# Peptides against a protein of PDB entry 1IK9: the designs that were tried, part 13

Target 1, 211 residues: chain A of PDB entry 1IK9
Amino acid sequence: MERKISRIHLVSEPSITHFLQVSWEKTLESGFVITLTDGHSAWTGTVSESEISQEADDMAMEKGKYVGELRKALLSGAGPADVYTFNFSKESCYFFFEKNLKDVSFRLGSFNLEKVENPAEVIRELICYCLDTIAENQAKNEHLQKENERLLRDWNDVQGRFEKCVSAKEALETDLYKRFILVLNEKKTKIRSLHNKLLNAAQEREKDIKQ
Target 2, 207 residues: chain A of PDB entry 1IK9 as posed
Amino acid sequence: MERKISRIHLVSEPSITHFLQVSWEKTLESGFVITLTDGHSAWTGTVSESEISQEADDMAMEKGKYVGELRKALLSADVYTFNFSKESAYFFFEKNLKDVSFRLGSFNLEKVENPAEVIRELIAYALDTIAENQAKNEHLQKENERLLRDWNDVQGRFEKAVSAKEALETDLYKRFILVLNEKKTKIRSLHNKLLNAAQEREKDIKQ
Target 3, 195 residues: chain B of PDB entry 1IK9 as posed
Amino acid sequence: MERKISRIHLVSEPSITHFLQVSWEKTLESGFVITLTDGHSAWTGTVSESEISQEADDMAMEKGKYVGELRKALLSVYTFNFSKESAYFFFEKNLKDVSFRLGSFNLEKVENPAEVIRELIAYALDTIAENQAKNEHLQKENERLLRDWNDVQGRFEKAVSAKEALETDLYKRFILVLNEKKTKIRSLHNKLLNA

## One batch from the design tools (peptide; made by RFdiffusion4, then SolubleMPNN)

Design b1_p9_1_s2 (from b1_p9_1, 6 letters changed)
Fold by OpenDDE base, seed 5:
Structure b1_p9_1_s2 (fold): chain B 211 residues (1-211), chain C 211 residues (1-211), chain A 9 residues (1-9)
Amino acid sequence: as target 1 above (211 residues)
Amino acid sequence: as target 1 above (211 residues)
Amino acid sequence: SEKAKLIYS
């Protein structure tokens, strides 16, 4: 079961933060359980897949688009722009929420809730879920931090090996050229010496012919 | 102000999870506020630095060691070994906790709490803190994940450059040797040709002298 | 290196 808890403000009680929990299996489209609490009382309702489909049809919305709007309203909390307004009557247990656009507001959905007989149990379970989520997120943070430190070490190791390889390539080229120039110069000197010996031998033969 | 919320079980109510909040400034040694809730009622007490010092003295413990035990008891929750036992009387508002060792249990500390007049406000604030902590931890997780992905890309880039550098070094050595062997072989061939010309010239001169 | 011996031989 997936769950999201969000902070909301009710139009009827704007000074009292309420908490909206939505719980679902795999997809919000398959239905969900909604729980509202003020930290003293709690109210719960179950919304079936058929009700979600009917609300989408009544709104003339494609089901996936409607579920997308439900997800934004019910799982994000009051977004930074008060795009969603939440209303609840404690007398009728009727919950409804509206999408506020610049030129129009419209009811996005409505649910009948039931007052929970033991709100303390629901509140305790909600706090437990928050604490478990904190612990899971902390463990994930510690894991990611250790992995970052590992990746940084591995990067530094490969970077240092790369720099050494670049320097070794340049040094190899320079050393090979130096060695080859020495050998080539020796061979050039030997060629020049042999040419001079040939010139001298030719000059001596020309002297011997001229007696 | 630092804060830690922990799940605890009271000896008097072992089936009902309670939540223990401890709030302090910079160090737990400077004093703290303790809040206990069952999700319906709440109780609060303030523990001064002087009370912490007095409890340490009464126990004949060094203050830093005593605060270390307080930190383990009050901030870890019930650890995996039930090392700490929590007791609370709703009638007297007396809270005390014990450290359980194999052969001895001892009272680690005790506090008089006061019943909160508006427990719903305390519970709402506690849930708000949990939700804010979840959001902060999620943002940190997302940041660390993006940093891991960056470091992995950077590692792959440098690794690929390193492998190319290794291959380029080997190719450079091989190419330079090939080029130099060609030039050296040309020079060796020229030396051999010049030696043969010298031998022929010497043989011709020896024929001219014998004639 | 063995490659150097081949150049000088």
Scores: peptide ipSAE 0.025, ipTM 0.859, DockQ to the pose 0.003
Fold by OpenDDE base, seed 4:
Structure b1_p9_1_s2 (fold): chain B 211 residues (1-211), chain C 211 residues (1-211), chain A 9 residues (1-9)
Amino acid sequence: as target 1 above (211 residues)
Amino acid sequence: as target 1 above (211 residues)
Amino acid sequence: SEKAKLIYS
């Protein structure tokens, strides 16, 4: 079961933060349980896939698009800039929410809720879920932090090996050129020496021909 | 202000999860606000640095060690294996907690709480704090995840550059040796040719002398 | 190395 708790403000009680819990199996489209609380009272309703389909049809909206709007409204709370407005009558237990656009507001959905007999249990469970989520997120943060530190060490190790490889390549090239220049110069010296010996031998032969 | 919310079980109400909120400035040693709730009622007390010091003295415990035990008890909840036991009388508003060791249990601390007139506000604020903490931890998780992905990309990039550098070093050495062998062989061939010319010139001179 | 011997040889 997936669950999301969001803060909402009811139009009727704008000074009191309410909490909207939505619980669903796999997809919000398959239906969900909605729970509203003000920290004292709680109200719960179950919304079926058929009710979601009917609300989409009543709105003349494609079901997937409607579910996408439901997800934004119910799982994100008011959203940025009060895009969603929440209304609840404690007397009728009628919950409805509107999407506010620049030029039009329209009812996005409506649900009948039932007042929970033991709201303290619902509130405790909601707090427990929040605390569990905090613990899970903290454990994930610690894991990711340790992994970041590992990856940074591994990066530094490869970087250091790369820099050593670059330096070793430059040193190799320089050393090879130096060694080869020495050997080439020895061979050039030997060639010059042999040429001079040939020149001398030719000059001596020209002297021997001239008696 | 730092804050921690923990689940506790009261000895008097073991079936009901209670929530222990502790709020403090900088250090727990400087004092703290303790709030207990069962999701319906709330009780709050302020514990001063002087009260912490007095409790440490009454226990004949060094203050820093005592505060260390307070931190474990009040911020971690029961801890692993029920090391801390919590007691609260709703009638007297007396809260106390014990440390359970293998051979001894002792009272670690005690506080007088006051029943909150509007527990719903305390509960709403507690839930708000949990939701804010979840949002902050989620944002941190997303940041750390993106950073992990960055570090992994950077590692792969450096690794690929390193492998190319290794291959380039081996290729450089091989290419330089090939080029230098060619040039050396040319010089060796020239030396051999000059030596043969010298030998022929010497043989011709020896013929000219015999002639 | 054998490569070095070939150069000096």
Scores: peptide ipSAE 0.025, ipTM 0.859, DockQ to the pose 0.003; fails the geometry check
Fold by OpenDDE base, seed 2:
Structure b1_p9_1_s2 (fold): chain B 211 residues (1-211), chain C 211 residues (1-211), chain A 9 residues (1-9)
Amino acid sequence: as target 1 above (211 residues)
Amino acid sequence: as target 1 above (211 residues)
Amino acid sequence: SEKAKLIYS
């Protein structure tokens, strides 16, 4: 089961933060359980896949698009943009919400809720779920932090090996050139010595011809 | 202000999860506000630095050690190890908790709480704090995840540059050796040619003498 | 190495 808790403000009680819990299996389209609380009372309703389909049909909206709007309304919480307005009658237990567009507001959905006999249990379970979610998110944060520290170490190690490889390449090139210059100079010296011996032999032959 | 919410079980109501909120400024040692709720009723008490000091003195415990025990009791929640037992009288509003050791249990602290007139407000605020903490932790998780993905890209980029550097070093060494062998072979050929010219000149001179 | 022998040889 998936669950999302969001804070909402009711049009009838704009000063009192309410909490809207939505619970579903795999997809919101398959139906969901909606729970509303003000921290004292709680109200719950089950919305079936057939009701979602009927609401989409009544709106002349494609089901997937309608479920996409439900997801934004019911799971995103009231962001600071008053795009969704929530209405609830504690007397009739009727919950409805509207999408506010620039020029028109329309009802996006409506649900009959039932007042929970033991709201404290629902509230405790809601707080437990929040605390569990906090613990899970903290454990994930600690894991990601340790992984970041590992990746940073691994990066520094590879960077250090790369810098050593660059320096070792330059040093190798320089050392090879130095060694080869020495060997080439020895060969040049031998060539010069042999040329001088040939010149001397030619000069001696020219002296022997001049008797 | 720092805050921690934990779930606890009261000895008097072991089947009902209670929530213990502790709020403090900078350090628990400077005093704190403790709030207990069962999701219907709430009780709050303020504990001063002087009360903490007095409780430490009454226990003959060093203040920093005592605060360390308070932190474990009040902020860690009841982990599965029943090391801390929480007691609360709804009638007297007296809260006390014990540390259970192998051979002895002792009272670690006791506080007079006051029943909150509007528990729903305290509960709503507590749920709001949980939802805010979830949102903050989720934002941190998303940030750490993006940073992990960045670090992994950076690691792959450096690793690829390192591998190219290693291959380029080996290629450079091989290329330099090939080029130098060619130049050395040319010099060796010149030396051999000059040696042969010297041998021929010596043989011609030996013919001229025999003649 | 054999490469070094080939250069000095």
Scores: peptide ipSAE 0.023, ipTM 0.859, DockQ to the pose 0.003; fails the geometry check
Fold by OpenDDE base, seed 1:
Structure b1_p9_1_s2 (fold): chain B 211 residues (1-211), chain C 211 residues (1-211), chain A 9 residues (1-9)
Amino acid sequence: as target 1 above (211 residues)
Amino acid sequence: as target 1 above (211 residues)
Amino acid sequence: SEKAKLIYS
């Protein structure tokens, strides 16, 4: 089961933060359990897949789009500035919410909730879920932080090896050229010496022919 | 102000999870506000730096060590298996906790708490803090995850460049040796040719002298 | 290195 808790404000009680818990199996489309609390009282209702389908049909909205709107309204909390308005009657236990667009407001959904007999248990369980989620997220953060530190060390090591490899390649090229120039110059000097010996030998022959 | 919420079980109500909130400024040693709730009622007390010092003195414990034990008891929740035991009288509003060692149990601290007139407000604020902490931790997780993915890409890029640099260094060495061997062989061939020409010129001179 | 000997040889 997946769960999301969000803060909402009821139109009837705008000064009192309420908490909207939604719990579902795999997908919100398959139905969900909704729980509302003010920190003293709690109200719960179950919304079936058939009710979600009916609400989508009543709105003449495609079911996937409707579920997308439900997800924004019920799981995101009050998103940016007054896009969703929440209403609840403690007398009728009727919960409904509206989407406010620039030119139109429309009821997105409505549910009958039942007052929980032991609200303290629901509130305790809700706080427990929050604390568990905090602990899980902290453990993930610590893991990711340690992995970031590892990756940064590994990056710095490879970067340093790469820079050394670049420098070593340049140094190798320079050293090889220096050594090869020396050897080539020795061979060039030997060629010049042999050429001069040939020229001298030819000049001596030409003198011997001229007695 | 820093805050920590933990789950505890009272000896008097072991089946009911209670929540212990501790709030402090910079260090727990400077004093703290403690809040206890069962999800219906709430109790709050303020513990001063002087009370912490007095409790440490009464226990004949060094203050830093005592604060270290307070931190484990009050901020960690019930740590592993029954090391800390929590007691609260709803009648006297007296809260105390004990440290259980193998051979000795001792009272670690005690505080008078006052019943909160509006427990719903305290509970709502506590849930709000949990939800804020969840949101902050989620944002940190998403940031760290994106940074991990970046660092991994950067590591793979540098690793690939490093491997190419290693291979290019080996290829450079091999190519330079091949080229230099060719040039040296040309020079060696020219030296051999010039030497043979010198030998032939010397043999012709020796024939001319015998003639 | 053996490679250096081949150049001087």
Scores: peptide ipSAE 0.024, ipTM 0.859, DockQ to the pose 0.003

Design b1_p9_1_s3 (from b1_p9_1, 6 letters changed)
Fold by OpenDDE base, seed 2:
Structure b1_p9_1_s3 (fold): chain B 211 residues (1-211), chain C 211 residues (1-211), chain A 9 residues (1-9)
Amino acid sequence: as target 1 above (211 residues)
Amino acid sequence: as target 1 above (211 residues)
Amino acid sequence: SEKFELIYS
């Protein structure tokens, strides 16, 4: 089961933060449970897949698009742009919300809620879920932090090996050239010596012919 | 201001989760505000630095050690080991907690709380703090995840460069040896040719002398 | 080492 708690303000009570819990299984399209609380009272309702389909049809909206709007309204909370307006009557237990566009506002959905007999239990469970979510997110943060520290070490180790490899390649090239220059110079010297011996031998023959 | 909310169970109401909020500035040693709620009622008290010092002295405990025990009791919640027992009288508004050791239990601290007139406001603020903490932790998780993905790419890039450098070093060594062997073989061939010319010239001289 | 000796030999 998936759950989202958001903070909203009701048009009727704009000074009192309300909390909107939505609980669903896999997809919001399959229906959901909505819970509203002001920290003293709680109200809960179930919205079925059939009701979602009916609301989409009544709006002449494609179901996937409608569910996409529900997701924005009910799961994102009151974003700073007041794009969604929430209305609730504590007397009738009727909850409805509107999407505010530049030139028009329209009802996006409406639900009949029931007043919870023991709101304290709902509030406690909601706080428990928040605390559990905090603990899970903290554990994830600690894991990601340790992994980042590991990856940073691994990067530094490979970078250091790479720099050593670059330096070793340049040193190898330089050393090989130096060694081969020495050997080649010895061979060049031996060639020059042999040429001089041949020239001397030819000059001695030319002297022996001249007697 | 720092804050921690924990889940506790009272000895008097073991079936009802209570929430213990502690709020402090920098250090718990400088004093704190404690708030207890059951999701319907709330109770708040202020504990001063002087009260903390007095409790430490009454316990014959070093202040830093005492504050260390307070931190474990009040900020960690009821850990699975029931090391801390929480007691609260809704009638007297007296809160006390004990540390349970193997052979002894002792009172660690006690506070007079006051019943909050508007518990819904305290509960709403507590839920707001939880939701804000969730949002902050989620933003941190997203940041750490993006950083992790970056570090992984950077590691793969350097690793690939390192492997190319290793291969290039080995290829360079092999290529240099091949090129130098060719040049050295040419020089060796020229030396052998010159030696043969010298031997032939010496043999011709020996023939001319025998003639 | 050995590759160098083969060049000197």
Scores: peptide ipSAE 0.025, ipTM 0.857, DockQ to the pose 0.003
Fold by OpenDDE base, seed 4:
Structure b1_p9_1_s3 (fold): chain B 211 residues (1-211), chain C 211 residues (1-211), chain A 9 residues (1-9)
Amino acid sequence: as target 1 above (211 residues)
Amino acid sequence: as target 1 above (211 residues)
Amino acid sequence: SEKFELIYS
């Protein structure tokens, strides 16, 4: 089961943070359990896939789009722009939420809830889930941090090897050229010396023929 | 202000998860606020630095060690081995906790709490803090994940450059030696040819003198 | 490469 807890503000009680817990199996489309609490009382309702389909049909909205809007409303709270407003009557146990657009607000969905007899148990379970989620996220954070530190070390090691390889390549090229030039110049000098000896020998032979 | 929420089991109510919130400024040694809740009622007490010092003295324990034990007890809950047990009387509002060692259990500390008039507000604030902590940890995890993905890409890029540099170094060395050998052999061949010409010229001159 | 031509020159 997947779960999301969000804080919401009820239009009727705008100063009191309420908590909206939604729990579902795999997809929100298959239905969900909604739990509302003010930290003292709790209300719960089960929303079936059929009710979701009916609400989508009543809205003349494509089901996937409707479920997408439900997900935004119920899992994100009001959202960063208060795009969703929440209403709840404690008397009727009727929960409904509206989507506020620039020029139009419309009811996105409505559910009947039931007052929980033991709200403290629901609240404790909600807090437990929050604490478990914190612990899991902390463990993941510590793991990612250690992995980050490992990757950074590995990067620095390869970077240092790469820089050494670049420098070694340049040094090798320079050294090989220097050695090559030395040997080549030695051979060029020897060739020039041998040519001069041949010229001298030819000049001496031409003198010996001329007596 | 720093805060930690832990779940604890009271000896008097072992089936009901209680939540222990501890809040402090910089160090637990400077004092802290303790809040206990069962999800319906809440109790709060302020523990001063002087009370911490007095409890350490009464225990004949070094203050730093005592604060270290307080930190383990109050911030970790019972711990993985139930090393700490918690007691609370709703009638007296007396909270105390014991450290259980193999051969000895002793009271580590005790505090008078006061029943909160509006427990729902305390519970809502506690849930809000949990949700904020979840959001912060999620944002940090997403950041670390993106950073790890970046570091992995950067590592792969440098690794690929390093491998190319190694191969390029070997190829350069091989190419330079091949070219060098070709030129050297050409010069050696020219030197040998010039020596043969000198030998022939000397032999011809020796024939011309005999002739 | 220009470096090699300079050696042949």
Scores: peptide ipSAE 0.025, ipTM 0.857, DockQ to the pose 0.003
Fold by OpenDDE base, seed 5:
Structure b1_p9_1_s3 (fold): chain B 211 residues (1-211), chain C 211 residues (1-211), chain A 9 residues (1-9)
Amino acid sequence: as target 1 above (211 residues)
Amino acid sequence: as target 1 above (211 residues)
Amino acid sequence: SEKFELIYS
């Protein structure tokens, strides 16, 4: 079961933060349980997949689009202020919410809630879920932090090996050229020496012919 | 101000999860505010630095060691089960907790709490703090995840450049040797040709002298 | 070293 808790302000009680809990199986489209609390009283309602489908049809809205709007209203928490207005009557237990656009406000959804007999149990379970979520998120943060530190070390190690490889390539090229020039100059010197011996032998032969 | 909320079970009400909130400025040693709630009622007490010092002295315990035990008891949440036992009387508003060792249980601390007149406000603020902490931890998780993905890309890029540098070094060495062998073989061929010309010139001169 | 000896030989 998935769950989201959000803060909402009711039009009737704008100075009192309320908490809206929504719980669902896999998809919000399959139906959900809604719980409202003011930290003293709690109210719960179940919305079926058939009710969601009927509300979408009543709005002449495609079901996926309607569920998309429900998700924004009920699961976002306080989005940009005033996009969604929440209304609840403690007398009728009727909950409804409106989407406020620039020129038009329209009712997005409405549910009948029932007052919970033991609100303290619901509030305790809600706080437990928050504390469990904090612990899970902290464990994930510590894991990601350790992984970041590992990846940074691995990056520094490869970077240092890369820089050494670049320098070693330049050093290899320079060393090979120096060694090649030495051997080549030795062979050039031997060629020049052999040419001079050939010139001397030709000059001696020209002297021996001239007697 | 720092804050920690933990789940505790009271000896008097083991089936009812209670929440222990501790709030302090910089260090727990400077004093703290403690709040206990069952999700319906709330009780609050303030413990001063002087009271913490007095309790440490009464226990004949060094202040830093005592504060270390307070931190484990009050801030850990449910550590290993049964290390700390929490007691609260709703009638006297007396809260005390014990440390359970293998052979000895001892009172670690005790406070008088006062019943809060508006427990719903304290519970709402506690839930708000939990939701804010979840949001902050989620934002940190998303940041660390993006940084991990960045570091992984940067690592792959440097690794790919390093592998190319290794291959380019091997290719450079091979190419330079091939080019050098070609030039060296040309010079060796020229040396052999010049030696043969010298041998022929010597043989012609020996024929001209015998003639 | 070995590749250099092959050049002298």
Scores: peptide ipSAE 0.024, ipTM 0.856, DockQ to the pose 0.003
Fold by OpenDDE base, seed 1:
Structure b1_p9_1_s3 (fold): chain B 211 residues (1-211), chain C 211 residues (1-211), chain A 9 residues (1-9)
Amino acid sequence: as target 1 above (211 residues)
Amino acid sequence: as target 1 above (211 residues)
Amino acid sequence: SEKFELIYS
């Protein structure tokens, strides 16, 4: 079961924050339980998949689009100010909400709720869910923070090894060239010495032919 | 202001989850506001720094240790089962809690609370705080998740560069040695050729003298 | 060291 709790303001009671809980299985389209509370009283209703389909049909809206609007209205909390307006009659237990566009407002959905006999239990369960969600999110945050710190250490370690590898490659190249030049210069000197010995031997032979 | 909400069970009402809110400035030692609610009624009391000091003195406990026990009792939620026992009289508005050790239980603290006239407002504010905390923790989780994904990419990028650098260093060494051997072998061959020419010239001169 | 000695040999 998925659950979302949102703050809403009723048009009739704009000074009193209400809480809208929506609970559903897998997808909001399959139906949901809606609970409204003011922190003293609570009201609950079940909305079936057929009612969602009927509301979409009555609106001449494609079901997926309608469910998308329900998700924004009921699960987003107060979206950008004034996009969704919530109405509830405590006398009739009739809940409805409107989507407000620039040039048109329309009823997006309506539900009959029932007054909960023990609102304190609903409120306690709602607070328990909030506290559980806080604890779960805190544990996840602590885990992600530790993982972030690990990844940062691991990154720094590899970066430091990479920089050492780059420097070691450049140093290796430089050292190999220096050593190679020394050896080549020795061989070049030996070649020059042997050429000079050949030139001298040829000059001596040319003198011996000329007596 | 710091705030912690915890679930507690009262000895008198063990089937009803209560919520204990503690609010303080900087440190619990400087005093705090305690609020108890059952989701219908609420009770609030202010505990001063002097009362905390007096309770520590009455217990013959060092203040820092006492505040450490208060922190465990009042902020940890239900710690390990049965370590802290909470008692509240709705008639006297007297709240007290005990620490249960293996061989001894003792009163850790006691507070006089006042019944809140508008408990719905306290409950709404408590739920609002929970929802705000959930939203903040969710935003932090999303941020940390994105940062972890970034750090993992950055780590993989540096790791891949490091592996390429290692391979390039080994390849460079191998290539330089191969090239150097080729050039050295050319010079060795030239030296051998020049030595052979010198030997031949010497042998011809020795023939000319015998002739 | 050893790889360089092999070049001098």
Scores: peptide ipSAE 0.025, ipTM 0.857, DockQ to the pose 0.003

